Peptides against a protein of PDB entry 6IDX. Designs and how they scored, part 253

Target 1, 380 residues: chain A of PDB entry 6IDX
Amino acid sequence: KELAKLSADVTFATEFINMDGIIVLTRLVESGTKLLSHYSEMLAFTLTAFLELMDHGIVSWDMVSITFIKQIAGYVSQPMVDVSILQRSLAILESMVLNSQSLYQKIAEEITVGQLISHLQVSNQEIQTYAIALINALFLKAPEDKRQDMANAFAQKHLRSIILNHVIRGNRPIKTEMAHQLYVLQVLTFNLLEERMMTKMDPNDQAQRDIIFELRRIAFDAESDPSNAPGSGTEKRKAMYTKDYKMLGFTNHINPAMDFTQTPPGMLALDNMLYLAKVHQDTYIRIVLENSSREDKHECPFGRSAIELTKMLCEILQVGELPNEGRNDYHPMFFTHDRAFEELFGICIQLLNKTWKEMRATAEDFNKVMQVVREQITRA

## One batch from the design tools (peptide; made by RFdiffusion4, then SolubleMPNN)

Design b2_p24_4_s1 (from b2_p24_4, 14 letters changed)
Fold by OpenDDE base, seed 4:
Structure b2_p24_4_s1 (fold): chain B 380 residues (1-380), chain A 24 residues (1-24)
Amino acid sequence: as target 1 above (380 residues)
Amino acid sequence: MEEIERKQKEAIEAFRRAFLARRK
């Protein structure tokens, strides 16, 4: 207990480390001695002292043995561990993951996200906070291939549902620390959109062109059997498609693929448009047809609007940016749906279309409409 | 929500004024 308290002092920490004191603490934990397990308080203070000593940054986290990692991971994975030990063990693992890529790899082998999810189902918000913090650390430090797997696991309705039901909708006020971890998780989740945001459309890729054609089909030819192969298009059919792409509000109505070559938002805008068209087909058709049937200069260009709105949403959500320390602004709505970004896009595109009409905007007013919509979204 | 609607109305009105001012 006294050691744990003194370990907060940098001068004491320096001297204690110089005396190999940290090695003694690690060996005590590594020994897994029934004695330390019987004295849960003593173990909790040992772990506190270790964490406080390491937080001074005097000793590299890479000095930690695999046996130590296994012991700490064991305290997190075992069902019958004192809350005090569990809390400190989660904090130590978080620090290990954040400070060392080599330790991340070892920890990722010993602990599953599923085990950490179990710690979210408890009534103790501190344990929940440290569990989310460790999940966030693992997600942040995961290699790109594993991030997508984790994202798919996070897209698993389960983690979001548990956070929503046990943390956000819990009977307790959310503390600042928890709010920060929820913010971090949100930022890390949206950063998965960065790849698509930075992916340029290839105008020569037929599969990507088929998505644009599908948008046209859904809007103007919803009753037509998809079996009519796009290949036999007479000059008259090409001219018809150019008209349709103009009515869809693409800037390049001859070759709409060119509108998606700019990054950001690249292909992410097309993904949002396709999601809207497939999942909210009635809303999509209504927006497109309402603007396409207007012979007045007050048509809202859907294609251009969707692209610029996607870009704006990426800017507002800071897609591709690392989470900032001290921020705690999370949006509960992002925990309610697996495709929360696309749903947000669907809401915001309707808002944009409404705002455009209310302003009686023309194409010259486009940037002004976008500015008004930005202010509306950021104040919501 | 009410404050957002109010601010939206104000922004729309400001835009209408600016738009009408450019047509003069």
Scores: peptide ipSAE 0.000, ipTM 0.298, DockQ to the pose 0.012
Fold by OpenDDE base, seed 2:
Structure b2_p24_4_s1 (fold): chain B 380 residues (1-380), chain A 24 residues (1-24)
Amino acid sequence: as target 1 above (380 residues)
Amino acid sequence: MEEIERKQKEAIEAFRRAFLARRK
């Protein structure tokens, strides 16, 4: 206990490390000594002293043995571990993951996200915080290929559901530390959108062009009896499509694919538009038709608006940015739905369309409308 | 943000109701 307290002092830590004190602590943990296992309090203080000593950055985290890692991982995986040991073990694992890619690899083999999710179901917010922190660390340090695998819809959905039910909707006020970890998780989740945000549409890719065509079909052909598709020649079809793409509010009426070649938001804007059209079809059709039926210069260009809104949402949500240690602003809404970004887009595009009408905007007012919408979103 | 969250919750609940109504 005194050692753990004194280990927070850098002078003491330096002297203790110089006396090989940290090696003694690691060996005590490695040995799994019946003494430490029988006295949870002594083990908890040993782990505290170890953490405090390592936090000074005097000793590399790479000095820890595989046996030590396995013991710490064992404490996290054991169902009947003392809360004090569990907390410190989670913190040690987090620190190991954050400070060493080699240790990350070893820990990622010993611990599953599923095991960590079990620690979110407890009433102890500190345990919950350290469990999320370790999940965040693992997610942050995962290579891109494994990050996508960790992002697999089931694990994320389950994780979000557990966080929502046991943390966010818990009967306890959320502490700053937990709020920060929720913020970090949110940022890391939105960073998965970065790839799509930076993906340019290939105007020659037929599959991508078919998505744009599907947007047109949903807007204009969904109510048309398929029998009235005029068998008009290829040229009349091209001219018809140009008119439809104009009514959809694309900037390039001839080749709407060109509107998605700019990054950001690239293909992410098209993903949002397609989601809106498929999941919120009535809303999509209403927005498009209300503007396409206008003969006045007050039509809201849906396609252009959707692209610029997607870009703006990426900026507001800081897509592609690393989490900031000073921030704790998380949005519970992002834990409520699997496609929360697309749902946010669907709300914001309706807000944009409403604001456009209320302002009696023209195409020249586009940037002013976007500024007003930005202020509305950021103040909400 | 709170207003957006409220609107999203309402939209999700409306969707759930509509989806459940279509399965009946």
Scores: peptide ipSAE 0.000, ipTM 0.274, DockQ to the pose 0.015; fails the geometry check
Fold by OpenDDE base, seed 3:
Structure b2_p24_4_s1 (fold): chain B 380 residues (1-380), chain A 24 residues (1-24)
Amino acid sequence: as target 1 above (380 residues)
Amino acid sequence: MEEIERKQKEAIEAFRRAFLARRK
């Protein structure tokens, strides 16, 4: 206890480290001594002292043995561990992951996200905070190949549902530390969109062109029996498509694929449009048809608006940016749905369309409408 | 329609409160 308190002092820490004191603490944990197991309080203070000593940055985290990692991971994986030991063990693992890529690899082998999820189902918000912090650390330090797998695990309805039900809708007010970890998780989740945001459409990719064609089909052919496949002349089809792409509000009516070559938002805008068209088909058709039937120059260009809105949402959500330590602002809505970004897009595109109508905007007012919509979204 | 507008308004207001809490 006294050691743990003194270890917070940099002068004491320096002297203690110079006396190989940290090695003694690590060996005590590694030995799994019946003494430390029988005295949960002593182990908790040992782990506290270890953390406080390491937080001074005097000793490299790479000095930690695999046996030590296994002991700490063991405390996290065991269902009946003292709350104080569990909290310190989660914090140690977080620090290991953040400070050493070699330790990350070892920890990622010993601990599953599923084990960490169990620590979210408790009433102790501090344990929940450290569990999310460790999840965030693992996600942040994951190599790109594993990041998508972790993303898929995060996309698992289960983690979001547990966070929503046990953390956000918990019986306790959210503390600043938890709010920060939820913010970090949100940022890391949205950073998965960065690849799509920075992916240019290939105008020669038939699969991508088929998506644009599907947007047209959903908007204009919804009543036409798919059996009336456009059989007659290729030229009439091209001219028809150009008209349809104009009515969809693409900037390039001849080749809408060119509108998705700008990054950001690249392909992410097309993904949002397709999601809206498939999941919220009635809303999509309504927005497109309401604007396509207007001869009064007050038509809202859906295609252009959707692209610029996607870009704006990426800017507002800071997609591709690292989480800021000073920010604690999370949106509970992003934990309610697996496709939260696309759902947000679907809400915001309706807001944009409404704002356009209310302003009686023309194509010349486009930037003014976008500015008003930005203010509405950022004030929302 | 009204219920969707209400839910949208509530979602927008929830966002507004969260954003205003950030500026303090």
Scores: peptide ipSAE 0.007, ipTM 0.321, DockQ to the pose 0.023; fails the geometry check
Fold by OpenDDE base, seed 1:
Structure b2_p24_4_s1 (fold): chain B 380 residues (1-380), chain A 24 residues (1-24)
Amino acid sequence: as target 1 above (380 residues)
Amino acid sequence: MEEIERKQKEAIEAFRRAFLARRK
């Protein structure tokens, strides 16, 4: 207890480290004596002293042994651990992951996201905060290949559900630290969109062109069986498609693929459009047909609007940016749905279409409408 | 356990002695 208190002092910490005191603390943890479980208070103070000493940045985190990591991971994985030990163990693992890529690799082998989810199902908000903080650290330090796997995993859907039900909809007010960790998790989740946001459409890729054609089909041929093979009437069909792409509101109505060559938002805009067309088909068809039937120059160009809105949403959500330590603004909506970005797009495109009508906008007013929509989204 | 507590106490006491000796 006294050591833990004194370890917060930089002068004490420096001298203690110079006397190999931190090595003594690590060896005490490594010894793993079942008897330390009976002296949970002593172990908790040992772990506190270790954290306080390491927080001075005098000693590299790489000094810790694999045995030490396994002991700390063991405290997190055990079902009946003292809350004080669990808190400090989660904090130590978080710090290890954040400060050392080599320690991240070792910890990622010893701990599962499923074990961390179990610590979210408790009434203690501090435990929940440390558990999310460690999940965020693991997510942040994961290699790119593993980040996508972590996001797509059933564990991630379960994680969102648990966070929603046990943290956000909990009977307790969200503290600042928890709000920050929820913000961080949100940012890290949206950063998975960066690849698609920076992916240019290849105008020569037939599969990507078929998606644009599918958008046309859903809007204008909704009653036509997809079994109608592209029969021989190729030129009249191409001219008809150019008209349809104009009615869809593409900037390049001759070759809509060119609208998706700009990054950002690249292919992410096409993904959003396709999601809207498939999941919210009635809303999509309504928006397209309401604007395609207008001859008064007050048509809202859906294709252009969808692209610029996707770009705007990426800017508002800071897609591709690292989480800021000073921010704690999270959106509960992003924990309610697995395709939360696409759902947000679906809400915002309806808002844009409404705002366009209310303003009696023309194509010349496009930037003004987008500015008003930006203000509406950022105030909501 | 007594041995761990003893070793920890000895380390803390050794440190206190050394720290106090350097401040003098």
Scores: peptide ipSAE 0.000, ipTM 0.229, DockQ to the pose 0.018

Design b2_p24_4_s2 (from b2_p24_4, 17 letters changed)
Fold by OpenDDE base, seed 4:
Order: structure tokens, then C-alpha cells, then sequence
Structure b2_p24_4_s2 (fold): chain B 380 residues (1-380), chain A 24 residues (1-24)
């Protein structure tokens, strides 16, 4: 207990480390000494002293043995561990993951996200906080392949639903530390959109062009009488599609693929448009047809608006940016849906279309409408 | 965000009304 308290002092820590004190603590934990295992309080103080000593940054985390990692991971994975030991073990693992890629690899082999999810189902908010912190650390340090798998597992209804039901909608006020961890998790989740945000459309890729054609099909062919026989010559078809792409509100109505060559938002805008068209087909068709039927220059260009809105949402959500230590602004909405970004896009595009109508905007007012919409989103 | 959800519900209701009107 005194050692744990004194370990917070840099002078004491330096002297204790110089005396190989940290090595002694690690060996005590590694040995699984019956003394430490029988006295949960002594183990909790030993782990506290270890954390406090390591937090001074005097000793590299890479000095930690695999046996020590396994022992700490054992305290997290074992049922019926003392809460005080569990809390400190989660904190140690978080620090290990954050400070060493080598330790991350070892920890990621010993601990599953499923085991950490079990610690979210408890009533203790401190345990929940440290469990989310460790999930966030693992997610941050994961290689891209494993990060996508973790994200898919996170997008899996289970982790999201548990956080929503046991943390966010819990009977206790959310502390600042938990709010920060929820913010971090949100940022890390949105950073998965970065790849698509930075992916350029290839105008020569037929599969990508077929997506744009599918947007046209969903908007215009769903109402088309079967009497549009395929027999009108290839040139009349191209001219017809150019009109349809103009009605869709693309900037380049001759070759809409060119509108997606700018990054950001690149292909992410097309993904959002396709999601809206497939999942919210009625909403999509409405927005397109309301604007396509207007001959009064008050048409909201859907294609252009969708691209610029996607870019704006990426800027507001700071897609591709690392989480900031001082922020705790998480949005519960992002824990309610598996495709929360695309759903947010679907909300915001309707807001944009409404705002455009209310302002009686023309194409010249586009930037003003976008500014008003930005203010509406950021205040909400 | 609650305002966005409310605006979404309003937009959905406005749509349902419009869509019913356009299908007549």
C-alpha cells in the first residue's frame, strides 16, 4: 500500500527502478505467488505500484515478459476475479497495447473482444470504462485487416447494443472518463470510412459506372411504363441518360463518374447515395423526383448535394483524424444503428433538401445552403 | 442531435404526404 502510494512520486520511482524494484514486482506477479493470489489486496497494490512506476516513462514497456502478460490477461479472462484486480489488470493491458506494438500482438492473442464485452455488462462504471478503453486501444493499434474485422464485430449488433443498453442508457450518469472512451470509440469507428473517403472513382471502371447507372435506374425506371422498348438507337439512349444524370443533379451530367474523382469524399459519397437508394428507396426517389420535376431553376442538385454533404459530414465527424484526449463529445445515435454514418447522411440529405426549398435556393445559392445546413447539423 | 432526429421524423412525414400526393 505504501509502495503503491510512493510509486506516484517521480523521485521515489526513479530510485526504486534503479534498485531493480520494477523487476521484483514483475517477478512477483509472474510467479503467481500463492501469497499474492490469496491476498487480493496485496495483488491490487502490487499492480497499482507497477502501473504508477511504468507511467513515469522511465522503463520501456517492452521489458515486460510474456509470462507477465499472460498472468495479467488471466486476471481479465478469468471469471470471479476481484474487481480491484480486474480494474488494474485492464489498465495495465491498455497501457501495454498503447505503448508497444509487440505487446499489442501478444495481448491480442490472449484476449478476445468477447471477453471484454462481458466486462461491459456489469454495473460498475469503472470496469466498463477500462474495458472500453482496452477495446479502443486494441482497435487503435490493430493492423488494417484486424481493424476491419474488429469493426465488423463492433458493427455487429452485440457490442453496440451492449454499450447502448448497459453504458449509455444505464441508470447512472456517464462520467467524463467514460464519455471520453465513448468518443474515442466513435472516432475510431468513423475512421474506417477514411479508405472509401480517399478512394477515387475510376471513370473507366465498368463496375463503378454500373453503380451510377443503378442510381439512375432506381430513380427513373421504377416508374417507367414497360413501353420504353429497348429499340431506340444507342445515341438516343446516351442522350436520354445525359438528361437523367442532369435530373439527378450531377455536376458532370455527361459523365457523372467525374464528380467522384475528387477526394475527399471520393467513393464514400457514391456509397452513401447507393445506400440511400437501396435502403431508403422511397426517400431517395422522392428527393430525386421532386427536383427532377421542377423546371423553375429551384431544383436541388441531388448528386452535387450528396457529394458535398458527404464531405461536410466527414469534416464534422473528423474522419481520418486521431481522437483528441480532451474531447468527450460522443453521439448516442451512432450506437443505435449498424450503418450510422449512412443513416446520418440520409437524415442530413433530407434536411438539405428541406432547407433548399425553404430558402427557395437556386444553383447560385448552393454554398449558402450548405453553410446553413452545416450550422444546423453542428448545433443539433 | 435530438433536433436532427426530430427534423428527420418531420422529413419522413412530409415525404409520406408528398409520395401519397404524387401517386394520385
Amino acid sequence: as target 1 above (380 residues)
Amino acid sequence: MEEIEKKQEEAVEAFRKWFKKMRK
Scores: peptide ipSAE 0.000, ipTM 0.285, DockQ to the pose 0.012; fails the geometry check
Fold by OpenDDE base, seed 2:
Structure b2_p24_4_s2 (fold): chain B 380 residues (1-380), chain A 24 residues (1-24)
Amino acid sequence: as target 1 above (380 residues)
Amino acid sequence: MEEIEKKQEEAVEAFRKWFKKMRK
């Protein structure tokens, strides 16, 4: 206890480390001494002293043995561990993951995200916070291939649901530390959009062009009796498509694929448009047809608006940026749905369309409308 | 943001109600 208190002092820490004190602490944990295992309080103070000593950055985390890692991971994996030991063990693992890629690899072999999710299903918000912090650390330090696996894993849906139900909708106010970890998790989740945001459309890729054709089909052919498909030649079909792409509000009416060559938002805008068209088809068709039937120059260009809105949302959400240690602003809405970004897009595109109408905007007012919409989104 | 969150929760709840109705 006294050691744990003194370990917060850098002068004491330096002297204690110079006396190989930290090695003694690690050996005590490694040995699994019956004394420490029987006296949870002594172990908790030992782990506290270890953390405080290591936080001074005097000793490399790489000095830690595999036996020590296994002991700490063991405390996290055990279902009936003292809360004080569990908390400190989670914090130690977090620090190990953040400070050493070699330790990350070892910890990722010993600890599953599923085990960490179990620590979210408790009433103790401190345990929940450290569990999310360790998940965030593992997610942040994961190689790109494993990040996608972590992202695609049923674990994320489950994690999201558990966080929503046990943390956000919990009967306790969210503390600042938890709010920060939720913010970090949100940022890391949005960073998965970066690849699509930076992916340029290939105008020669037929599969990508087929998505644009599908947007056209959903808007104009889904309500049309298939009997009125003009069986007329390839040129009339091209001319028809050019008109339809104009009605869809693409900038390039001849080749809409060119509108998605700009990064950001690249293919992410097309993904959002396709999601809207498939999942919220009535909303999509309404927005497109309400604007396509206007001949008064007050048409809201859906295609252009969707692209610029996607870009704006990426900017607002800081897609591709690392989480900032001083921020605590998380959005519960992003934990409510698997496709929360696309759902946000679907809300914001309706807001944009409404704002466009209210402003009686023309194509010349486009940037003004976008600025008003940005202010509405950021103040909401 | 809170208003958007509320609208999203309402939309999700409306969708859940709709989806529950459509599955019957």
Scores: peptide ipSAE 0.000, ipTM 0.315, DockQ to the pose 0.016; fails the geometry check
Fold by OpenDDE base, seed 1:
Structure b2_p24_4_s2 (fold): chain B 380 residues (1-380), chain A 24 residues (1-24)
Amino acid sequence: as target 1 above (380 residues)
Amino acid sequence: MEEIEKKQEEAVEAFRKWFKKMRK
């Protein structure tokens, strides 16, 4: 207890470290002594002293043994552990993951996200906060190949549901520390969109062109009996498609694929358009047809608007940026749906279309409409 | 400040004694 209190002082920490004091603390934990297990309070103070000493940055986290990691991970995986030990164990693991890539690899082998989810299903917000903090650390330090797997896993959908039901919709106010961890998780989740945001469309890729054609089909052929596919020659079809791509509001009516070669937002804009067309088909068709039937130059160019809106949303959500330590602005909406970004796009494209109509905008007013829409989104 | 320094020195000395005992 006295050691834990004194370990917060840098002068004491320096002297203690010079005496190999950290090595002794680690060995005490490693030994798993029946003494420490019988005196949970003594173990909690030992772990506190270890954390406080390591926070001075005098000793590298890489000094920690695999046996120590296994003991700490053991305290997190045990169903009946004292809250005081659990809290400190989660904090130690978080610090290990954040400060050492080698320790991350070892911890990722010993602990699953599923085990951490169990610590979210508790009434203690501090435990929930440290559990999310460790999940965030693991997500942040994961190799790129593993990050996508973590996001797509059933565990992520379950994690989202648990956070929504047990943290956000809990009968208690969200503390600043929890709000920060929810913000971090949100930022890290949106950073998975960076790859698609920076992916240029290949105009020669037939599969990608088929997506653009599918957007056209959903908008214009959904009511047409498949029997009336006019056997009209390839040239008439190309000319017809150019007209349809103009009505869809693409900038390049001849080759809409060229509109997706700019990064950002690259292919992410096409993903959003396809999501809207498949999941919210009635909304998509309505927006396209309402603007395609206008002869008054007040048509909202859907394709161009969707691309620029996707780019704007990426800018607002800071896609590809690291989370800032001082921010705690999380949006509960992003925990309500698995494809929250695409759903946000679907709401915002309707807002854009409405704002365009209200402003009686023309193509020359495009940038003004986008500014108004940006202000509306950032105030919501 | 002086009382904190004195408590720190006493704690360091107590630790040195403990540490010497644990290394045996």
Scores: peptide ipSAE 0.000, ipTM 0.254, DockQ to the pose 0.019
Fold by OpenDDE base, seed 5:
Structure b2_p24_4_s2 (fold): chain B 380 residues (1-380), chain A 24 residues (1-24)
Amino acid sequence: as target 1 above (380 residues)
Amino acid sequence: MEEIEKKQEEAVEAFRKWFKKMRK
């Protein structure tokens, strides 16, 4: 206990480390000695002293043995561990993951996100915080190939649902530390969109063009009697499509694929549009047809608006940026749905369309509408 | 902040209503 308190002092830490004191602490944990196991309080103070000593940055985290890692991971994996030991063990694992790629690899072999999810189902917010912090650390330090697997584990309705139900909707106020970890998790989750955000559409890719054709089909052919199948003339068909793409509000009416060659938002905008069209078809059709039937120059260009809104949402959500240590602003909405970004897009595109109508905007007012919508989203 | 919280709560409630609708 006294050692744990003194370990926060840099002068004491330096002297204690110079006496190989930290090595002694690690060996005590590694040995699983009956002394430490019988006195959970003594083990908790030992782990506290270890953390405080390591926080001075005098000793490399790479000094830690695999036996120590296994012992700490063992405390996290045991169902009946003392809460104080569990908390310190989660914090140690987090620090290991953050400070050493070698330790990350070893820890990722010893623990699963599924095991950490069990620690989210408790009423103790401190345990929940450290569990999310460790998940975040693992996600942050995961190589690109494993990041998608972790994303798929996050996309497992389970982690999101547990965070929503046991953390966000808990009967306790969210502390600053938890709010920060939820923010970090949100940022890391949205960074999975970076690939699509930076993917340019290939105007020559038929599969990508077929998505644009599907957007047109859903908007215009779903209500049209199949008897008005545009006749066999390829040129008349192209001219009809050009009109349809104009009504969809694409900037390039001849080749809408060109509108998706700019990154950001690249293909992510097309993904959002397709999601809206398939999942919220009535909303999509309404937005498109309400504007396509207008001859008053007050039509909201859906295609252009969808692209610029996707870009704006990426900017607001800081897609591709690392989480900032000073921020704690998380959006509970993103924990409510598996396709939370696309659902946010679906809400915001309706807001944009409404705002456009209320402002009686024309194409010249586009940037003003986008500014108002940005303010509405960021002040909401 | 209060209006943000309220709109976030409304969005969360809209999502809750949607989720309740999708769970049927």
Scores: peptide ipSAE 0.000, ipTM 0.303, DockQ to the pose 0.019

